# Ledger of designs, part 46: peptides against a protein of PDB entry 5VZU

Target 1, 271 residues: chain A of PDB entry 5VZU
Amino acid sequence: GRTLEDIFHEHMQELILMKFIYTSQYDNCLTYRRIYLPPSRPDDLIKPGLFKGTYGSHGLEIVMLSFHGRRARGTKITGDPNIPAGQQTVEIDLRHRIQLPDLENQRNFNELSRIVLEVRERVRQEQQEGGHEAGEGRGRQGPRESQPSPAQPRAEAPSKGPDGTPGEDGGEPGDAVAAAEQPAQCGQGQPFVLPVGVSSRNEDYPRTCRMCFYGTGLIAGHGFTSPERTPGVFILFDEDRFGFVWLELKSFSLYSRVQATFRNADAPSPQ

## One batch from the design tools (peptide; made by RFdiffusion4, then SolubleMPNN)

Design b1_p12_6_s2 (from b1_p12_6, 5 letters changed)
Fold by OpenDDE base, seed 5:
Parts: sequence; C-alpha cells; structure tokens
Structure b1_p12_6_s2 (fold): chain B 271 residues (1-271), chain A 12 residues (1-12)
Amino acid sequence: as target 1 above (271 residues)
Amino acid sequence: KLEELRKLHQVK
C-alpha cells in the first residue's frame, strides 16, 4: 500500500513540476513590478516589511507584512502553484487576541481548536451585526417630494393650563460594567509549543511568544481554484519573527524578517 | 488527506 511518505513524495514531485512549468512559462514574458515597503507607523504591532516564510513542500516564500488599522495583512510576494503573488496569504484580526493555555494544554490540538472556533464565531456575529447597521442606513433616503401644501389660516387654539406635576422617577443609571480591557501585557513572553499533530517543517521555532491573534489564511487548489479562507492563529514571537497555525490544515508556517536593507524601497510619500 | 493536501500550501 502507498505509505503516507509515498503520497508526500508524489505530491512534492507534482508541486516541483508545477513550479517548473510556471517558471518556464514566465521566462517568455517577465513583468517586473517595483515593490514598496509599507511605511512604519507608531501603532504598528511590529515594523512592517518583508518576511521569509516556510510553506512545507513549497519551501521558502516571501511575504509582505503590513498593518491596516486593527488588521494585519500578509501579502504573497512570491507565488506558488496554488496561490499567485499579490494574494493575501494571511489576514490577522488585531481586535481578537487569542490567549494560549498553559504549556501542557498547548499540546492539546482540540483545546486550541475550541479557542479559535469560539473567536471565529464572535467575528462572524460582529460581521452580521455590522452588516445590518450598514444596510438599514441606506434605506431611509426616499426622496421626500416636498409638495407645497397651501397656507391654511391661523386658527388661534386656546391656552390650556399648566399643572402636570413632574414625577421624579429616579431611574438609577445602571453601571455599564465596562468590560475591563485586560491591559495588553506587552510584558514577558509566554512559553510556546505547537499542538500534537500540527506539522512544522522543522522543530526549530521560537519556544516563547509575545501574543497571539485570530486570523484567516488563504488556501486554494492548483491554479488558484476554489480559493477559501481557513481559520488560524497568528503568533507574534518577536520583532522579527511570527508564525501562523493553519488550524484545519494542522500546519505551522514560520516567518522571519528579511534583514536586507533595500535602497529606495520606501513607499513614495502620498502626494 | 489527499484533497486536503491539494488545497494545502503545505505538504506535511
């Protein structure tokens, strides 16, 4: 019977062949686009820029990390047989921090899965509620045709008197317990380990992380067929390293900053 | 598994 190893080897050969076919086709017409580094903002979680990612059998890829308010984005600079360059390989919701359990419970994939799926459901509810508010706001601008109704005369209706006693119904202001935003402990990194059964390309990943966020990764068939977003966890290790756990895929990608200084790579100032 | 692998950027 075919071993799992035989299946992986066959699939690696198919991916290499596809990469070879795509690269060989592009040799006939290479379009070069200048890539600009996103400007750094004070509120950015880390410095934006180029990161070198590991995508299992696809090997080494380049991703641009950028920040867009409460969202972070990983954009593919290198394409692969499944997802072309310029696609958003990861989208991170910086509003939805994930708290990892203790190191013992981090080994439990089902616990991580529970935590991520609970956050996914909250994000889905927020999107439905926000979609309703945006929908109702557009409906009320019916054109009031101001028909000029004619000036009917002033009937002087009489001055009835004053005596409505104000009932002092002292409705106590219900203390809206502001859910204490747990201070973003920018503090000591927590111990980190991958859950059992999450595939990593190597065991050489940081064993301490600063914080985690809910995110979605883009997956597709060969030739970018049936693209879908799958839930995952963005893991910030340090200023130069982050990871993404692809939950449904049970896989981990490590991203490390490209430390090369590029001349003239800064985005042109918005004119 | 194989269909998951075909959708996957990552051969495990």
Scores: peptide ipSAE 0.085, ipTM 0.782, DockQ to the pose 0.310
Fold by OpenDDE base, seed 2:
Structure b1_p12_6_s2 (fold): chain B 271 residues (1-271), chain A 12 residues (1-12)
Amino acid sequence: as target 1 above (271 residues)
Amino acid sequence: KLEELRKLHQVK
């Protein structure tokens, strides 16, 4: 039977061949598209811009991070053999924060999987309900001719009487000190570790994160075959670093800001 | 097969 090594060798050959085909096609037709940096908004989680990521066998990738209200988007600037340039490699739902457990329970992949799949189900329910509200809101503009139904005078029902029993029961006020849940200070980083069995190219990832959100990643076969969205976790480490955990793939991608300043990279002002 | 290839692309 084919060994895991045989499958890996065939895969590496296909990947090398695809990289060779892409590089050889540059001699025939290079389409250059100007990329503009997204304008920064005050409500953006971090400054939008270019990030460099490393995907195992793909090597170095460039992604544009942008914010769109309650969503963030990673757009591929560099294509790979699976996902072409200009595709949305990650889509982040900023409404659905992921709460990581303590550091011990963060090592448990099944716990992270449970948390993410519960959030995925909530997102699906909200999409179904929002589809129903948008459907029902169009149907009810039938002109309700509000015929004024005449106000029939409700009769004064009589004042029944007096009975006065004085029961004294002096129940002691138990001081339920409502432990004011201190609003989790949105600024303190929490300890972060990858679950056991999640592959990272580098063990040198930040061991503290600011916040996490539910998201989906785009995966495909070679030549963008059978593209699908897979569930994951966006991890904000700091202003210049974020990660994505690909849940089904059991992989982690680290993205770091490209520190280069670009002249004339801002989008032209809409006229 | 396709899922295994996708996993190999990201991990190794």
Scores: peptide ipSAE 0.083, ipTM 0.788, DockQ to the pose 0.404
Fold by OpenDDE base, seed 4:
Structure b1_p12_6_s2 (fold): chain B 271 residues (1-271), chain A 12 residues (1-12)
Amino acid sequence: as target 1 above (271 residues)
Amino acid sequence: KLEELRKLHQVK
């Protein structure tokens, strides 16, 4: 009988063969594009740059992480048979933090699924409300005909009167000790484990994470057929590592910073 | 579709 290992090897061989066929179809016509590293901003969650990621059976890919206000983006630098280079493989909503449960409940995929789908619904509601405000705001530029409304007269100032009674009542100020919400210590990592049934290419992932955010990943068939966004979780481990949990795919991708320094890789300063 | 994409992205 085919072992799980045999099926995995056959699938890996098929993907390698597909990658070879696709690359061979370019008939040695390679187009080179210069890639600029995004400038770092003070408000960036981590330093932007190049990361090496794993997409399950597809192997190692290069992604550029960049920050765009309250959003982060992972852009494919390497294409694959499904998603071409230059596509946004992940889009992260930095407004929607995911609170992971305790380590025991993190093993429950259904709990993570519930949390993510609740955030997904909030994001949809915000998009619908923002779509309505943008729609209504365009309709009201009717021409304001400046009809000169007539000067109605200033009615006068009556003045009175004095009375000064001094009532003493010395009601004690109840010290409402406003419990200062201690700013959540943004620096302590929490224990992290993948839910049961989420596949990772390697079990060697960080077991502590700093924070998590709602995001969407791009998935497509071969040749970029029927592309769609699937819900997921961006996991920030440290300055040089992040992960993405593909919820519907039940898979995890680990991304690690490319430590190479590139001379002249900065975007030209706008003159 | 989703099941085919799972085959592509999942290390089963």
Scores: peptide ipSAE 0.067, ipTM 0.784, DockQ to the pose 0.588
Fold by OpenDDE base, seed 1:
Structure b1_p12_6_s2 (fold): chain B 271 residues (1-271), chain A 12 residues (1-12)
Amino acid sequence: as target 1 above (271 residues)
Amino acid sequence: KLEELRKLHQVK
């Protein structure tokens, strides 16, 4: 029977061949599109921008991270044989924080899987409830037959008079000490380790993270066949690094900020 | 097959 090594070797050959075919096709016709960096907003979790990711056999890829209210997006700047450029490789729900357990329990893939799948079911429930409210709101526009309601006469407003005396009741202003909501301490970095059986390209990933969120990653076959969203965990390490754990694929992708300064990469101000 | 290929693409 074919070994896992034989299957891997054949698959790597197919990937290399696909990359070669794409490169050779580009030699015939190159279309260039300007990409603008998203503007930074005060409420952005980190500065938006270009990140370099490493996807196992795909090698180095470029992703644009952007923020859209309570959602973050990783958009592919580089395409691969599976997922074209411009696709949203990751979508992050910043409403759904993932709390990682201690380091011992973080090594357990089944524990991480449980936590992520519980959040996935909550997200599905919220989507179903919001879908019902939107559905019921549309159903009530039955045709209001405009029956001409008869003009009921304007009854004259009687002018009655002035007199009510000023009762002095000097209720003391109770000092409601507004408990200053301590700004939710952007939590001290917690220890981080990948679960056993989650593959990374190397062991060189940050061993502390700031926070994690539920997200979905895009996966597809060659030529963008059968694209689907798979559950995962967005891991914010620092201002310049984030990761994504692909739960079903048991893989980890590390993304590092492109430190290059780009002149004229900001979107032109709307005139 | 396709799922195995997707897994192999990300792991190595």
Scores: peptide ipSAE 0.071, ipTM 0.776, DockQ to the pose 0.430

Design b1_p12_6_s3 (from b1_p12_6, 5 letters changed)
Fold by OpenDDE base, seed 1:
Structure b1_p12_6_s3 (fold): chain B 271 residues (1-271), chain A 12 residues (1-12)
Amino acid sequence: as target 1 above (271 residues)
Amino acid sequence: KLEELRELFQVK
């Protein structure tokens, strides 16, 4: 029977061959596009920018992280045999925080799966409800037949008079102690471990995370065939590192900030 | 497909 090593070797040969085919096809026509870094906003979860990600057999890739209100996006800067450059490899819903269990229960893949799938169902329900409101709002533009309703006359405003007395009722202003909304405690870092059976290329990932969010990752076959969104967890470790757990793939990708300073990488100010 | 992708990502 084929060993896991034989399957690995055949698959690595296929990836190398695909990489060779792509490089050889582009040898005669290289198109260069300038990429601008996203501007930083005060409400951004971390500074947007370029991150190096590791995707198992695909090796090292570059992703641009950007923030769009209550959503974050990872956009591929490098393509691979499955997903071309410019695709949104991850989409993060910053409305849907994932609360990780204690460190012992984090080792249980089924517990993480339960938590993520419950959030996925909530997101699906919210999308259905918002779709119904948008659907009902469009249905009521039946053709208003412009029946010319006749000009009914301006009835005169009667001038009634000034009189009544100022009752003094001195109701005491009850001090509504505005409960100071404690600023949402930027959650102290919690211990982090991958579930058993989640593959990581390296065990060298941060063992503490700041916060997690629900997200979806893009997966596809070779040549971008049958692209689909799969559920996952965005894990913010620190200002320079995040991860993504691909739930259905049982895989983890670590992303580390590109520390290089780029001159003139900011978008030109709109003139 | 998803299994093939799992094999793709399960490359330790």
Scores: peptide ipSAE 0.034, ipTM 0.729, DockQ to the pose 0.540
Fold by OpenDDE base, seed 3:
Structure b1_p12_6_s3 (fold): chain B 271 residues (1-271), chain A 12 residues (1-12)
Amino acid sequence: as target 1 above (271 residues)
Amino acid sequence: KLEELRELFQVK
């Protein structure tokens, strides 16, 4: 029977071989593409840009974070044996905030799984409802038979209607006190811990987070075989750090901003 | 497949 050591050695040999194949393919790449940093918008959750992430055994990868209205996107700048460069490693739905429980209940993987799967079901329902409205609206454009325009009868003149006195009924405008949504105190992050059984490459992750959102991560076999999206949680820690919990993989990836300043990396203004 | 991917992420 294969020992755990045999499985580990076989897996490590495969990873080393795939890394070697991937780097050898890169050295033969004759196609170069300039990468531009996304423009920053005032409504962006954090400044867009390059982040370094860790993907278990794949090691260090570079991801571009960008914002697209109510969606955020992580795009691979570096590829790996499973997912090539230019793929969207994570897609975040900024409409679907995840509320983490208290610190004690955050250790329960089943509780996090429940919360994420409930949000996934809402996202699925919203997509089905939006698909039906778009479908029914197209069916009723039967061919408008061009019935011939009947002739315009002439505009007869406006007769002066009489002087109806305005009654004074001074209905006080009830001050709809718009409950000023207290600006969510941007300062107090919640305590954060990974659930039991979620693997992290290290335990050196932020123990406080600002907010969490529903998202999906891209997974594939070697050579980008049968790619699929799995549910997860985007964890915003601070301006320079975010995480992704891969729910089905029971893994956590930490992303940290690349602090290097790039000259001439801004997207050219659309001419 | 998902098992193989779990193995890839479980290698410390």
Scores: peptide ipSAE 0.035, ipTM 0.737, DockQ to the pose 0.495
Fold by OpenDDE base, seed 2:
Structure b1_p12_6_s3 (fold): chain B 271 residues (1-271), chain A 12 residues (1-12)
Amino acid sequence: as target 1 above (271 residues)
Amino acid sequence: KLEELRELFQVK
């Protein structure tokens, strides 16, 4: 039977061959695209910009993180054998926060899977409902001829009276101290650990995260064959680090900000 | 496909 070592060797040979093909193609058709950094907005979850990540067997990749209202996007700056440069490697729904359980239950992959799949179903329902509202809103521009219905003066009907009984009952004010649910301080990080059986290239990942969101990752075969979106979790660690858990792949990618300042990398002001 | 992609990601 194929050993795990045989599969590893075949895969490494294929990746080396793909890298060789890409490198050899440089002699014929390098399209250079200028990359502009997204403008920072006050409402951005973190500063947008370039992040370096480890993406499975492909090694080091560069991703641009950008914010688009209630969505965040990771765009590949470096292509790989599966996904070309300029593709959206991750799409994050900032409406759908993932609440991680306690540290013990975070080790359970089935618990994380349950939470993510429940959110995926909600996102699917909202997309169906929003499709119906956009359809119904176009139908009702029938011209309401506002016929001015004449204001008939409705009459003065009368006075009835009386009585006044005074019942005293002095019910004690039970001090229901409504424990004001302190708004979960958005600033306190929670303990973080990967589920058992999630592959990480490096075990040196942050053990505390600020927040998590539902998202989807792009996966494809070699040469961008059969591209599809797979469910995952975006994990914000800090201002300079985020992760993505690929749920179906049982893989984790860590992304760290590129600390280099680029001159003239800002998008030209829209004229 | 998904298994092939899992193999690609499981390469430690």
Scores: peptide ipSAE 0.034, ipTM 0.728, DockQ to the pose 0.528
Fold by OpenDDE base, seed 4:
Structure b1_p12_6_s3 (fold): chain B 271 residues (1-271), chain A 12 residues (1-12)
Amino acid sequence: as target 1 above (271 residues)
Amino acid sequence: KLEELRELFQVK
């Protein structure tokens, strides 16, 4: 029978061949598009920019990480046979933090799966509720028929007086104990390990993480057939490294910052 | 499809 190693090798050879064919097809007609680095904002989880990532059998790819309020996006700069360049390979919801269990329970894929699926259901509920509020607000622009304003008369001024007494009743202001939002301790990194049965290209991933968030990854067949979003976990390791656990694929992708400076890579200021 | 995609991402 084919070993999983044989299947991996056969598929990796196919992907290499496909990449070679695509590259060779472009030799006669390269269209260059300028890519701008996203501006850094103070509220960005980490500095936005280019990251090199590994997609299992796809090998090394380049992703642009950008921040959009409480969402982050990984946009493919390099395409592959499944997902073209310019697609959002990962979408991260920074509103939905995932709390990893202890290191022992992190080995349990079913526990991670439970946590992620519960968050996915919350995200789905919030999207349904927000969709209802946006729907109800548009219905009431009925045509304002301009009914003519009738002239109401100026009724007069009567003057009367006097003196009523100052009742002192000193109602004590109830101390509204503002529940101090505990500042999210950007504390010491939590011990991190991949669940058993989650595939990683190497074991050289960081063994501590700062925080995790719910996200979705884009998957498709060859030629971008039947694209869909799968649930996953964004793992922030440090300023220069993040991971994505593809829950349904049982795979892990590690992304590391491209340590290069580009001249004229900043987006032009909107005129 | 999902099984095929799992096979594509199965790094042992």
Scores: peptide ipSAE 0.035, ipTM 0.731, DockQ to the pose 0.573

Design b1_p12_6_s4 (from b1_p12_6, 6 letters changed)
Fold by OpenDDE base, seed 2:
Structure b1_p12_6_s4 (fold): chain B 271 residues (1-271), chain A 12 residues (1-12)
Amino acid sequence: as target 1 above (271 residues)
Amino acid sequence: KLEELKKLHQVK
């Protein structure tokens, strides 16, 4: 049978060949599309813009991060052999925060998997319920002819009586000191480590994160074959760095802001 | 096979 090494060798040959084909085709047909930076909004989690990442065997990629209400989106600026430019490589649900455990339990991949899969199930339930509310809301606007139902007189129910038994029992109020859930201080970074068995190309990732969210990543075969969304974790480190944990793939991608200032990169004002 | 290739693309 084919070994994992044979499959890896064939895969690397195919990647090299695809890279060679793409680079050789640039001499014949280059389509340039102007990319505009999204406008920054006050409620954006961080400033939107261009980020560079390292993504497995694909090497360097550029992604545009943008905010869309309660969702964030990473859009590929660079294509790769699997996913063309302009595709949404990551979608982040800003309604579904991931709470990472302590640093010891963060090393356990099965614990992270449990947390993410529980959130994925909640997201699926909310999508089903929201589909039902949108369906039911259209059915109820049949014209309710307001037939004036006649006001039947409320009969005075009678005054029954007096019995007065005095039972004393003076049970002491145990002061259940409600441990005030300290509002999770929205600004303190927490210790961060990758689970054991999650592959990273860069071992020099930030060891503290601000917050995490549920998200999905786009994966495909060569030539964008059988595209699907896989569950993951968006990790905000700081204003200029975020990560994505690809749960099913056991991989981590680190993205860093492109610090270059672009002239004339703002979208023209809608006339 | 396809899932293994997708995993190899991202890890190595």
Scores: peptide ipSAE 0.074, ipTM 0.792, DockQ to the pose 0.422
Fold by OpenDDE base, seed 1:
Structure b1_p12_6_s4 (fold): chain B 271 residues (1-271), chain A 12 residues (1-12)
Amino acid sequence: as target 1 above (271 residues)
Amino acid sequence: KLEELKKLHQVK
């Protein structure tokens, strides 16, 4: 029977062959497009920009991270045999924080899976509720037939009435002990480890993270066949590094900021 | 097949 190694070798050969076919098809016709960096906003979780990711067997990929209110997006700058350039490889919901358990329970994939799937279900419920409100509002534009209903009259003015009394009732101020919301420890990194059975191309990932969010990753077959969104965890390590845990695929991708300064990479100011 | 390909592309 084919070994896992034989299947992997055949698959790597297909990837190399596809990469060769793509490069050879464009040997005579290269189209260049300028890429602009998104402007930084004060409310951005980190500075937007270009990140280099390790994407399994595809090697090094370039992703642009951008912020869109309560959502972040990773857009592929480099394509692969499955997902072309310009696709949103990751979408992050900045409203849905994921609290990682303690370091011992972080090794349990089933615990992480439970937490992520509970958040996914909340996101689905919120989308269904918001979809119903948007649906009911459109139904009432029936054609207002312009019936010319008549000019009925101006009726009058009346004025006056008076005084009523000043009742005193002195209800005691109940001392609502404001439970001091402990300032969310937004600044201290928590210990981080990948769950057992989550593959990383390198074990060299940050062992502390600032915060995590629910997100979805894009997966597809060769030639962008059957594209789908899979649940995952966006992990902010620091200003220059983030990760994505692909839950269903049991994989981790690490993204590091491209430190190169690009001249004329800022979007032209809207005239 | 397709799911195995999707997994293999990300795992190694």
Scores: peptide ipSAE 0.065, ipTM 0.777, DockQ to the pose 0.435
Fold by OpenDDE base, seed 5:
Structure b1_p12_6_s4 (fold): chain B 271 residues (1-271), chain A 12 residues (1-12)
Amino acid sequence: as target 1 above (271 residues)
Amino acid sequence: KLEELKKLHQVK
């Protein structure tokens, strides 16, 4: 049988070959772009910046984490044979918190799958409803043809018709129970374990997490063919570490902050 | 094939 070492060696050869093909196709013309660190905002879930991630067999990659209101974004700084640099590798919906079960039930992949797919369906419904409101608002600006209504005359008719009694039907306003936004408990981190059958490149991942959110990851074939979003879970461990569970791929990527201080890496002030 | 290729990049 093929050893794990044989599989790793063949895969490494394929990745080297793919890298060679891509670099050779561009006549060794490398475009260098300056990367700016996003400014930190008080409302950011953690400090934005560069993170080093492990993408299974692809090795170590660099991702920029940034915050955009109720969304977070991981943007690839390094490309791979499937997803080029500058692509949004992960998109996190900070409106849709994932509640992980107890540690025993966290080992059940089907339970995590159920929770994530229920949230995915809610996100899909919200997108359909918001799409309808945006569609209906554009339809009503039909051009009112200003027909010149002719000046018909002033007839004075006076009549005082009578005193219809106001029925005081005091319909009690049904208290719309505002679904209590469960306060983002800055609570004690919960115990964390990967489900059985989720592949991690390293078993050395944080065993406690602060919070989780629904998200989507970008996947593609070689050469960025048939790119699609796959559902997943963003896991915030701490200020310097987060993970992403790729649900359909049954894999986990761990991201750790790049601790290097960069000179002149701050974004230019908005003019 | 495409799903297998997407999976092959995650092979341990």
Scores: peptide ipSAE 0.063, ipTM 0.774, DockQ to the pose 0.433
Fold by OpenDDE base, seed 4:
Structure b1_p12_6_s4 (fold): chain B 271 residues (1-271), chain A 12 residues (1-12)
Amino acid sequence: as target 1 above (271 residues)
Amino acid sequence: KLEELKKLHQVK
């Protein structure tokens, strides 16, 4: 029978051949589009911009990270055989922080899977509830004919009296020890390790992370066939590095800021 | 399977 290695080798050969065919076909008609860097906002989790990522067999890709209120987006600047340029490779829900367990429990893929799937169900519930409110709001614009409700008279119900008995009972104030919410030390990174069985192209990833969020990644077959969103974890390492754990794929992608200074790459200010 | 191909594209 074919080994996993045989299947992988055949698949890599097909990808290289497809990449060669695509690049050779593009020689006849290249469309250039100017890319503008997203404007930075004070509330942005990190500075938006270009990041280089490694996508498995496709090699080095460029994504644009941008912030949209409580959502972040990774947009492909480079396309691949599966996902064309301009698609949102990752969508991050900044409302849904993922709390990673301790370093020992972070090695357990099933624990990470449980945490992510629990957040996924919360996101689905919120989407269903928000869908119901948007549906009910359209039905109630029937013309409220303001029928004048008749002025029913104010009945003056009477002022009953005064009795003032002074019962003393001096119940001791039980010291509710306010559990001091330890201020979440937003500044110190948490130790980070990939779960066992999550594949990374490079074992040289940051071993400390600042924050994690729920997100979805876009996956498709060749030619953008059967596109779907899979659950994952966005991992902020620092100002210049983030990762994405593709939960169902059991893979990790590392993204690093493109340190190139672009002159005149800022979006024109909306006049 | 399509999922295995998608997995290979992302992992290796």
Scores: peptide ipSAE 0.069, ipTM 0.784, DockQ to the pose 0.461

